Peptides against a protein of PDB entry 4JHK. Designs and how they scored, part 107

Target 1, 212 residues: chain A of PDB entry 4JHK
Amino acid sequence: EDYKIQSFDLETQKLLKTALKDPGSVDLEKVSSVIVDQSLKDQVFSREAGRICYTIVQAEAKQTNGSVFRRNLLNRLQQEFKAREETRKRSTQEWVCLVSFICNIFDYLKVNNMPMVALVHPVYDCLFRLAQSDALKNEEEVDCLVLQLHRIGDQLEKMNVQLMDELFNLLRDGFLLQEDLSSMGRLLLLEILEFRAGGWKLSDTAQKYYYS

## One batch from the design tools (peptide; made by RFdiffusion4, then SolubleMPNN)

Design b2_p17_6_s2 (from b2_p17_6, 7 letters changed)
Fold by OpenDDE base, seed 3:
Structure b2_p17_6_s2 (fold): chain B 212 residues (1-212), chain A 17 residues (1-17)
Amino acid sequence: as target 1 above (212 residues)
Amino acid sequence: MELSWAELAEQQEKELE
């Protein structure tokens, strides 16, 4: 199984591999911090980090019936979320990586096979922020918004259809009314509108693009 | 005081067990 951790140095890769196999033998607070730090810098990793986190959570639960890793991970993630506006001002790239990571955690870290209720509003808050006029003019933010909706839109809608309706109202308005929206941005927004209208169903090629 | 994400997740875990 490929966890796509090649962006880390060899020492950190070893730490992560050990955490995946024997979480009790490593500092799980350090592991969680390393994962969050890298997720804010690496778009590819931020997209895949949820799977790594899930594996560590499951390994710890099986080994000690504990949740130290999840607790540390979520605490750090919540701190980053609270500072999201400052992050956005500092770096659009770090901001979209943060959103991607939060969405990825929502996708993978289930609680007894159910979506983590605690993350529903935070995820929507991120998506609504990306749907604001000052964000829609940035192709990187539009790409992030559309990507997350392709990945977890159906799950989010099941958790709160009212918020999803409100979000897509903003997206339709952005598509029609945003003057400085790029041609690619408009195409992406149109595509996601059609995607939801079609019941959140991916083609084989689209699934490979968004999940691989 | 509001519960942290971590605490909420732990609470949800107990409720669904």
Scores: peptide ipSAE 0.704, ipTM 0.934, DockQ to the pose 0.928
Fold by OpenDDE base, seed 5:
Structure b2_p17_6_s2 (fold): chain B 212 residues (1-212), chain A 17 residues (1-17)
Amino acid sequence: as target 1 above (212 residues)
Amino acid sequence: MELSWAELAEQQEKELE
């Protein structure tokens, strides 16, 4: 498989390639740190990062039956999650990158081919934060919210339909009651309401837009 | 003390084996 790691320097690229092939021969804490750092800066990379993380986890499990990489990755993510309000105040861009990365890890990092239960509430917490009035007025946050729901909404709902109902009640209220919501933001909220009502199914064109 | 995400994932892995 080919992985999109051209944005890293040559030394880091070598490190990542080795981790993907022979994880036991590299510092997996360093690998996880590099991936998290880049994902917090580049929202586009976070999708690829999820796939990379999955591959490393699988490779390590097969090689040593270990989970050192996953442990380091999740510990770092949990630290960033705990500081999410500070991150949001500092930079909206970094905040939406954090949310995007957590959602992508939920999407790709399965435990015995099942969703990671530990991430269900943290993901919902992030999405609920994006659904608050102070966030809905920011088009960048609305875009992030809608994108994640398109990608993992169906999976999240299967884990907890009650929380999803509560979330969409907030989105409906935001659509109807938020006074300073942009025209594009309002359209995005309407679209995601209809998307869920339609069973979370994308057309071929929409699938390419959200998953490529 | 609450379990970390990492610990919860490891616990889930053992439960499903």
Scores: peptide ipSAE 0.706, ipTM 0.934, DockQ to the pose 0.929
Fold by OpenDDE base, seed 1:
Structure b2_p17_6_s2 (fold): chain B 212 residues (1-212), chain A 17 residues (1-17)
Amino acid sequence: as target 1 above (212 residues)
Amino acid sequence: MELSWAELAEQQEKELE
């Protein structure tokens, strides 16, 4: 299977490829660190990173029945999550990359084919932060919020419908009451409200925008 | 002490087995 890791140097590519096939032969802490570091810089890669992480987790489980990679990955991710406000202050781009990566890990990294319960509240925390008035003024943050809800909103709602209702109450209020929202921001918020109301089903146009 | 995400994932794995 082909993985999009051409953005890494050759040595790192070799490390990742080895981790995918023979995780027991590499430093899985280093592998997780490399993946997280790149995901915090490249939002597009974060989707691929989720797939890569899933593959490594499955390979390690099959090879040694171990979970060293997942442990290291989640520990690093939790550290980044704890520092999320500082990250947001430093760089909006890094902040939205962090949110994107956490959401993609939630999407791909299942536990016995079930969503990882440990990530439900952290994901909602990130989305609620993006739904605050100061974040809704920033188109990059609105883009991130809407993108994640398109990708994992259905799954999240199944885990906690009450939190999803509360989140969308905030989004509706933002749409209706936030005077300094950009026209694009308003359109995105309206679209996501309609998306959920329609049962989280993508139109052909939305499919191209979010998944192409 | 609250369990880390890693520990919670391990706990969930055991509970679903």
Scores: peptide ipSAE 0.703, ipTM 0.934, DockQ to the pose 0.929
Fold by OpenDDE base, seed 4:
Structure b2_p17_6_s2 (fold): chain B 212 residues (1-212), chain A 17 residues (1-17)
Amino acid sequence: as target 1 above (212 residues)
Amino acid sequence: MELSWAELAEQQEKELE
């Protein structure tokens, strides 16, 4: 398979390629750190990063029955999550990258082909934060919220429908009551409300937009 | 004591094996 890692320097690309094929021969803590650092800078990369992480996890499990990479990855993510409010204050871009990456890890990094239960509440916490009034006025945060719900909303709902109901109640309130919403923001919120109401089903065109 | 995300993932993996 081809992995999109051209954003890294050649040395790091070699490191990542080796990790994908022979994880036991590289420093997996360093690998996880590099992936997280780049994902916190590039929201688009975070989706590819999820796929890369899954492959490395599977390769390590097969090679040594170990989980060093996953452990380091999740520990770093949990640290970033804990500091999420400080990150948001410092940089909206870094904040939405963090949310995007956590959501993509939830999407790709399965445990025995099942969703990682440990990430359910953290993901909801991020989405609830994006659904607050101070976040809904920022188009970048609204874009992130809607994108993640398109990508993993159906999976999250299966894990906890009560939280999803609460989240969408909050989104509906934001749609109706938030005075600082842009026209595009309102359209996006309306669209995601309809998307869930329709059973999280996408057209072929929409699927390409959100999942490719 | 609350387990880390990493520990919870490992626990989940063992439970499903």
Scores: peptide ipSAE 0.704, ipTM 0.934, DockQ to the pose 0.910

Design b2_p17_6_s3 (from b2_p17_6 with Q8L V9A K13E D17K)
Fold by OpenDDE base, seed 5:
Structure b2_p17_6_s3 (fold): chain B 212 residues (1-212), chain A 17 residues (1-17)
Amino acid sequence: as target 1 above (212 residues)
Amino acid sequence: SELSWAELAEKQEEELK
């Protein structure tokens, strides 16, 4: 399987490729650090990063029955999560990258083919933060919120429907009541409300209507 | 909880085996 790692230098690419095939032969702390650093800068990469992380976790488990990579990865992510408000103040772009990466890790890093329970509340915390009035006025944050809900909303709801109901109450209020919401932001909120109402599925016609 | 995300994930893995 091919992975999109061409944005890294050749040495780092070699490191990542080796980690994917023979994780026991590389410094997995360094590998996790490189992946997190790049994911915090590039939101598009975060999706690929999730796949890469999954493969490394599986390879290490098979090779040594270990979880060194996952431990280092999650420890770093938890540190970034704890500092999320400072990150948001410093850079909206870095903040949405952080949220995107945490959500992608939730999506790809399963525990015995089950969602990682440890990440449920942290993910909801991020989404609730994006649903606050000061965030909804920023189109970049709305884009991130809606994107994550499209990707993992159904999974999150299965883990805690009460929190999802509360989240969407905030989104509905934002859609209806917030005056400084951009036209595109309002459209995106409406779309995601309808997306959930439709069982987390969107018809091709509806997709064209909102995104073409 | 005082457990880290990493520890919680490991705990979950053990419980499911």
Scores: peptide ipSAE 0.701, ipTM 0.933, DockQ to the pose 0.838
Fold by OpenDDE base, seed 4:
Structure b2_p17_6_s3 (fold): chain B 212 residues (1-212), chain A 17 residues (1-17)
Amino acid sequence: as target 1 above (212 residues)
Amino acid sequence: SELSWAELAEKQEEELK
């Protein structure tokens, strides 16, 4: 299987490729750091990063029955999560990258083929933050919010429908009451409201857009 | 929870084995 890692230098690409096939032969802390660092800079990469992470986790589990990579990955992500408000203050771009990556890890990094329970509340916390009035006025944050809900909304709802209801109450309020919401932002919120109401079912076009 | 995400994931892994 081929992974999209062309954004890294050749040395790092080699490291990642080795980690994917023989995780025991590389420094998995370094690997996790590299992946997180890149994911925090490139939102597009976060999707692929999730898949890469899952593969490494599975490979390590099979090879050594270990979880060094996952441990390092999650520890780093949790650190970033804890500092999320500072990140948001510093850079909206970095903040949405962080959210995107956490959501993609939730999407891909399953535990025995089940969603990682540990990430449910953190993901909701991120989405709730994006649903606040100060975030809804930023198109970049709205884009991120809607994208994540398209990708993992159904999964999240299955984990906690009450939180999802609360989240969408905020989104509805934002849609109706937020005066400085951009035209595109308003359209995106409306679309996601309808998307959930329709049972989180993606059209072929939407599938291509959000999962390509 | 006061447990790290990593620890929680490990616990979930063990519980579901």
Scores: peptide ipSAE 0.701, ipTM 0.933, DockQ to the pose 0.793
Fold by OpenDDE base, seed 1:
Structure b2_p17_6_s3 (fold): chain B 212 residues (1-212), chain A 17 residues (1-17)
Amino acid sequence: as target 1 above (212 residues)
Amino acid sequence: SELSWAELAEKQEEELK
């Protein structure tokens, strides 16, 4: 099975492959650190990272009934979350990678096949930050916001519909009232409003209009 | 909550068993 880890050096690839099959034989703190570091640099990898993390968690649970990897992963992720405003100031790219990674972990890293409740508020906090006026005028942040809502919006809504309503009130206000939105940003906000209104699904015509 | 994300996940795991 290919987990798309070709971006790592050979030694790190071996480490990750071993973690996927025999997690008890490697330093799982180091593994989690490597995954987080790469996810903060590569937004495309963050999706794959979620799958990798889930696989390692499952492998460790089956092997030793342990959760060392998950503990280390979540501890590091929470540290990054706490420093999210500093990260945003330093690099928009790193900030959107962080949000993307947190959302992908929420998507893949289930607890007894259920969404991780611990991540619900942190995910909403990130999305609400992206919905602020200073972020909505930044196309990179709008792209991130819309992408995450496409991926996990339906799951998040099931966890807390009130917060989702509040979030979309902000997005609607941004769409209607914010004067310094780019044309693309405004289009993306409209698209996501329609996406939710359609039950988190887009019609074929809408899909073609926005993405073709 | 005073619990870390890791601790909350562990708590959820035990509660759902």
Scores: peptide ipSAE 0.699, ipTM 0.932, DockQ to the pose 0.829
Fold by OpenDDE base, seed 2:
Structure b2_p17_6_s3 (fold): chain B 212 residues (1-212), chain A 17 residues (1-17)
Amino acid sequence: as target 1 above (212 residues)
Amino acid sequence: SELSWAELAEKQEEELK
């Protein structure tokens, strides 16, 4: 199976492949660090890294009943989350990669086939940050926000509908009141508002309007 | 909670088993 690791050098690819099959034979702390580092730099990888992480977690659980990888992964991710404002200031691209990665981890890293409760508030915190006025004027951040809501919005709402309502109140305000919102940004916000209103599904009419 | 994400995940895993 293709885990989208072509952006890594060959040595690192080998490390990751080994982690996927025989996690006990590699330094899982190093593996987790590599994945997080790459996720912060590679937007494509940040959107897909959750799948490889999930596989490693499952492999380790089956092999040793351990959770070293998950522990290290989440610890590093939490560190990055805590520093998210600094990251945003330094690089919008790295910030949106961080959000994308956190959301992707939420999407894939289940605990006993259930969403990881620990990530619910952190994910919402990221999305709320993207929904602030200073972020909504940045199309890259709007793109990220809308993308994540498309990917995991329904799951997040199931975990906490109150926060989702609050988030979308901000989005509606942004849509209506944000003067420096780009035309595309406004379109994206409108689309996501309708997306949720439609039960996290696009109607045929909406799909044609926004994507055709 | 003051528990880390990692600890919370472990706690959740234990509770749901």
Scores: peptide ipSAE 0.700, ipTM 0.933, DockQ to the pose 0.812

Design b2_p17_6_s4 (from b2_p17_6, 6 letters changed)
Fold by OpenDDE base, seed 5:
Structure b2_p17_6_s4 (fold): chain B 212 residues (1-212), chain A 17 residues (1-17)
Amino acid sequence: as target 1 above (212 residues)
Amino acid sequence: SELSWAELEELQEKELE
């Protein structure tokens, strides 16, 4: 497999490549830190980062039956999560990158092919924060919210249908009652409401209607 | 919970073995 790591310097690229093949020969704490740092700056990379993390986890499990990388990764993510309100106040871009990365980790990192239960409530907490009135007026936050629900909404719902119902009640209220919602934001909220109502699927016709 | 995310997943992994 080819991994998109060209954004890193050559030394870091070598580190990541070695981690993917021989995780026992590198500092996995450093590897996790590098991945998290870059994911907090680049939402596009965060998707690739999820795949990279999965590969490293699998490689380490096969090599030593260990979970050092996953432990370090989750510890760092939890630290960032705890400071999420400060991050949001400092930079909307960093905040949505954080949410995106947590959601991507939830999507890619499976425990015996099952979702990580520890991340369910943290993910919902992030999505509920994005669904608040002060966040819905920011198009960048709405984009992030809708993107994550498209990616992992069906998985999250399987973990807790009640929380998903509550979240979508907020989104419905935002769509109907939020006065300073942008035209694009309103369109995206409507689309995601219909997306879930359709079983987390969009037809080709519907996709063209909203995204053409 | 006083347990970290990492600790929770270690427990989950053991429960599924």
Scores: peptide ipSAE 0.603, ipTM 0.906, DockQ to the pose 0.818
Fold by OpenDDE base, seed 2:
Structure b2_p17_6_s4 (fold): chain B 212 residues (1-212), chain A 17 residues (1-17)
Amino acid sequence: as target 1 above (212 residues)
Amino acid sequence: SELSWAELEELQEKELE
């Protein structure tokens, strides 16, 4: 299988390819660090990164029954999460990349075919942060929020419906009450409200309206 | 929890096995 790793230099590409096939032969801490670093500056890569991480996790489990990569990945991710407010203040782009990456890891990395319970609250924390008034006025953050909910909203709700209800209460309030919300932002919030109301699916009419 | 994400997932893995 091909993975989207062309953004890395050749040496790093080789490292990643080796990790995908023979994780026991590389420094998995370094591998995890490289993936996190790139995901924090490239939101597009963060989606692919989830798939890459899953493959490495499965390969290591099969090869050595180990979880060194996952441990290092989660440790680094948790460090970034703890510093999320500082990251947001420094760079909105890096902040939304962080959220995107955490959500994508949640989406792809399964433990015994189940979502990682450890990430449920952190993901919700990120989404709740994006749902605050100061974030809703930033279209980049709204885009991120809506994108993640489209990707993993149904999975998150299954993990904790109460938090999802609370989150969408904030989104509804933002839709109705946020004065400096852009027209596009308002449309996105409306769409995501309808998306959940429809069982995390879009009707043909809604798809045409919002995405055509 | 005081446990790291990594530690929590190690526990989850054991619980489901």
Scores: peptide ipSAE 0.642, ipTM 0.916, DockQ to the pose 0.823
Fold by OpenDDE base, seed 4:
Structure b2_p17_6_s4 (fold): chain B 212 residues (1-212), chain A 17 residues (1-17)
Amino acid sequence: as target 1 above (212 residues)
Amino acid sequence: SELSWAELEELQEKELE
């Protein structure tokens, strides 16, 4: 399997490749740090990063029955999560990258084929923050919110349907009441409302209509 | 909980084993 790590320098690429195959031979704290740092700068990479992280976790488990990488990864993410409001104030781009990465980790990193329970509330907290009025006026934040709900909304709902109902109440209110919501933002919110109402699926035609 | 995310997942992993 090929992993998209061309954005890293050659030395780091080698480090990551080694971690994927022989995690016991590298500094897994450093590996986790590098992945998080890059994911906070590149939202597109965050999805690939989730897959990379999963592979490293599985490789380490098989090799040593250890979880050093996962522990370091989650510790770093928790630190970033704790500082999320400051991050948002400093850089909207870094904030949405953080949310994207946490959501992608939730999506890809399974514990015995189950979602990580520890991430359920943190993910909801991020999505609720994106659903606030001050965030809904920013297209970048709306894009992030809708994208994550498309990716992991069904999984999150299975973990806590009450929180999902509350979240979508906010989204509906935002759709109807937010005065400075862009036209594209309104379309995206409408689409995600319909997406959930339709059982977390839309036709390709409908998706193209809203995202074209 | 006072437990870190990492610690919670270690517990989850053990519980499911």
Scores: peptide ipSAE 0.645, ipTM 0.917, DockQ to the pose 0.806
Fold by OpenDDE base, seed 3:
Structure b2_p17_6_s4 (fold): chain B 212 residues (1-212), chain A 17 residues (1-17)
Amino acid sequence: as target 1 above (212 residues)
Amino acid sequence: SELSWAELEELQEKELE
C-alpha cells in the first residue's frame, strides 16, 4: 500500500516504513510519538495516521502477538486528551487536529473487529465540546464536528445511542437558537441533522446543495 | 486509580478472545 508520509523528513519516513514492515526492529514509542505529533499539526494526515497505525498494529500482532505500539499510542493520545482544554485555548487548529485524530483512531483501530470501547466516551466528550455554544460560533470547530460525524457517527451511535441523541439535541438547539452562528455553520449543522435523520445517508442532491 | 485507555483495551482484547 501507498502511505501519505511525504510531509515527514526522509529519516522519519524511513522509520515509519520500517515500522510498517518490521515493527519489532524500531522504537515503537518513538514511532507513536512521531505520528501523534504530526497528527496534531496536520488534520489531513490524521486520517492517514489512522490507517498507518492500523497497519503497524496488525504487523506487530502478526510478528510477536504484541501490542506495544497500541499501548504507547493510546498512552500518548490519552495525555493529549487530558490536556485538550489547554490545547484548545492555545490553538484551535491543534484542537481540531486532536479531535480528528482521536476519531480516526476510533475508526481504523479495531480490537478483534470491534470498536475500541475505551475511546467511545473520549470521542463523545470531544464532540460534545465542539457542540458547545462557544465552539459552534467557530467555523473551524463546526467543520471538524460535522466531518467526524460524517465519518464515524453511525459507529458511535451503535456504541451509545443515548449520547448521540443528547449530542444532536445540542446541535438542533445551536441551529435554531444560537444567534452568532455563521451562515456556513448553520448550513453544516442542518446538513448533519438531515444526514443522521436519513440513517447516516445523504442524497447526492442534498450533498451538493450544502457543499457547493 | 482509573485504568488507562491502553489497559482498558488490553482487557477488551482478552474479553473478546
Scores: peptide ipSAE 0.630, ipTM 0.914, DockQ to the pose 0.921

Design b2_p17_7_s1 (from b2_p17_7, 12 letters changed)
Fold by OpenDDE base, seed 4:
Order: structure tokens, then C-alpha cells, then sequence
Structure b2_p17_7_s1 (fold): chain B 212 residues (1-212), chain A 17 residues (1-17)
């Protein structure tokens, strides 16, 4: 399998590959830290990190019945989430990478084949932050918001439809009332409103309209 | 109040759900 870890140096790549195959032979705390650090810097990796994390979790469970990696990962995630406003102030890029990472973990790190309940509200909190007026005026944040909703919106709604309704009320208000949206931002908001209205699906015609 | 679980114990509880 291709885990797209080419952004790491060769030594770290070897560490990750070993963690994927033989997690008991590496420092899993270090592995989790490396993954989180890179996810905050590279959005391409950030959106794929969940798959890597899930594989390591499964490998450790099978090999030693352990959960060291998952525990360390979630602890680090908690720390980054708590500091999210400071991260946003420091770097919009790191902020959207953080959101992407949290959403990707939600998407891939299943428990009993279900999303972790503990991650539902944190994910919504991130999306609600992106839906605020000061964030909607930034295309990078709008891109992130819309991308995550495309990827996990249907799953999130199943976990809490009330929060999803509230979120989309904000998005509708932003689309209709906010004056400093970019043309592309406004288009993306309209698209995602239509996407949910269509049961989290878009026709090929609609897809071409918004992304051609 | 932060929505993410506050303690390691709560994290473990979530993992075991």
C-alpha cells in the first residue's frame, strides 16, 4: 500500500514504515508526534494521516494488544485542539491543516466500526469556527470548510443532525448576508449548501457548474 | 468548555466504546 509519506526525510520514512509493519519495535510516542507535526505543516499529508494512523492502531492491536500509539495520538490532538485559536492567529495554513487532520482522524480512526463519539463535538467546533464571519472572508478557510464537509459531512450529520442544521444556518447567512466574501468563496458556500440539500451528493452537471 | 475529552481516562473510555 502507498501511504504517501514522501514528505518525510528518509530516516523518518523508515520509522513510519516500521511502525506500520512492526509497531512493537519502534517508539510509538515519537511516531505519533511526528505524524501530528507533519500534519500541521502539510495539508496533503494531513488529509491522508488518518489512514496511516488507523493502520498503525490496527497493527499494534494485533501484535501486542496495545494502544500506546492511539493514546498518544489522541492526547496530542487534544493539546492542539485546545490551542486552536492561537494556531489560527499564528498561521492560517497550520490552522486549516489542524482542522483537516482532526477531520481525517474522525473519518478513519473508527471504534467498533463507528466514529469515535468523543471526536464529534471537536470536529463541529472546528467547522463552526470556520463558519464565523472572520473566517469566511478568507478563501483558504472556506476551502477547508467546504472540503471537510464534502468528505465527512454525511457521517457528521448522522452523529448529530441538530449541530449540522445550526452549522448550515450560519453558512446560509454567510452566503446571503456577508459582504466581504470572495466570489469563489460565495460560490463554494452555495455549492456546499446544494450538496447537503441533495443528500450529500451532486450531479455531474452541478459538479461541472461549480468546478469548471 | 472544551468539547474534546479532558483526561486520559476519558480518552481511553472513548477508545473502548
Amino acid sequence: as target 1 above (212 residues)
Amino acid sequence: MESLIETEKEILKAVLE
Scores: peptide ipSAE 0.023, ipTM 0.627, DockQ to the pose 0.091; fails the geometry check
Fold by OpenDDE base, seed 5:
Structure b2_p17_7_s1 (fold): chain B 212 residues (1-212), chain A 17 residues (1-17)
Amino acid sequence: as target 1 above (212 residues)
Amino acid sequence: MESLIETEKEILKAVLE
């Protein structure tokens, strides 16, 4: 398989490649830290990071029946989640990277072909935070919210439909009642409302209307 | 690749430790 890790220096690339093939021969705590650090700076990488993490988890399980990497990864994720309000105050960009990373880990690190139940509420907590009025006024946060719902909304709803209903009540209220939304933000909220109403799918015509 | 087979308790332990 091919992984997009060109943004790292050569030494780190070698470390990651080795972790993917022979996780027992590297410091898996260091590997997890490198992946998390980069994911908190680059939202685009966080998607690839999820795939990389899944591969390392599977490789370690097959090699040693261990879960050292996953434990270190999730512990770091928990630490960042706990500090999410401080992160948001410091940098909107870092905050949306954090949300993106948490959502991507939820999407890729499945157990028994199912999402990790322990991540359901943390993911919803992040999305609810993005759905607050002070966040909806920021287009970057709206972009993140809508992107994650496109990627994992159907999975989250299967885990807890009541929370999803509550979340979308906030989004509907934001769309209808909040005055300081950007034009694009308002458009994105409308699109995601229609996306869920359509069973978490969008026709080709609608796709072109909203994103072309 | 095949997903991991773990109990709920093991999953929680991995997240909360």
Scores: peptide ipSAE 0.023, ipTM 0.615, DockQ to the pose 0.287
Fold by OpenDDE base, seed 1:
Structure b2_p17_7_s1 (fold): chain B 212 residues (1-212), chain A 17 residues (1-17)
Amino acid sequence: as target 1 above (212 residues)
Amino acid sequence: MESLIETEKEILKAVLE
């Protein structure tokens, strides 16, 4: 399996490749730190990061029945999550990368093919933050919100439909009542409302209408 | 709403449930 890690220097690439094959031979705390750091800089890599993390977790479990990597990863995630408001203030780009990362970890880092229950509320917390008025006026944050809901909305709803209803009440209110939304932001909110209403599916025609 | 579990032990416990 090919992993997109060309953004790292050669030494770090070697470290990651070794972690994927022989996790017991590397510093897994360092590996987790490198992955998180890059995920906070590159939203595109965040998707790949989820897959990489799951692979390392599985490799370590099979090799030593250990969970050192997962523990370090989740500890770092906890730290970044706690500091999310400071991150948002410092850089919108880093903030949406953080949200993307936590959502991708939720998507890929499953236990017994089920989402990690401990991540459900943190994911909702991030999405609710993106659904606040001060965030909805920022197109970059709306893009992130809608993208994550497209990726994991159906899974997240299965974990807690009541929170999903509350979240979409905010999105509906934003669409209908908030005056300082961009045209694209308003369009994206409408699209995601229709996307959920359609059972988290969208026709090809509708897809082209909203994203072309 | 609940945040991430604060302690390593609690995180691991939640993962194993």
Scores: peptide ipSAE 0.024, ipTM 0.627, DockQ to the pose 0.096
Fold by OpenDDE base, seed 3:
Structure b2_p17_7_s1 (fold): chain B 212 residues (1-212), chain A 17 residues (1-17)
Amino acid sequence: as target 1 above (212 residues)
Amino acid sequence: MESLIETEKEILKAVLE
């Protein structure tokens, strides 16, 4: 399977490809740093990054029974998460990339085919931050929020239904009560409310209405 | 609401999961 790493320079592409096949032959701390750095710049890549990370984790486990890559990845993720408010202040784009990356790591880095329990609350923390009034007025943040809920909402709910209920209460209130939402933002909130209400599914008619 | 990866200990828990 091919990995979308065209955004990196050739040397870094080689590094990543080697890490995917022979993780013991590269500096896995450097690899993790490169992946995180790029994920903070490119939200599209952050999705692919999850898949790449999973593959490297599996390769290292198989080769050396090690977890150096995963440890470094999660340590870096922790650092970025702790600084998330400063990141948001500095750059909305980097902030939504961070959220996207955290959500994608949650989605792809499964342990025994289960999500990492330790990532559940951090993911919810990010989504709750996006659901605050000061974030809902920014369409870029609403886009991110709704996108992540489409991708991992059903999984997150299975991990903690109470938090999901609380989150969607905020989204409902935002949709109904907040006056400075963009037109698209309001539509996206309505759509995601319907999406969950329908068991994390949309009818074909609704899909065309909201996204065509 | 608390994050479960705010400390090194919590990160290690995730790694060892």
Scores: peptide ipSAE 0.026, ipTM 0.635, DockQ to the pose 0.108

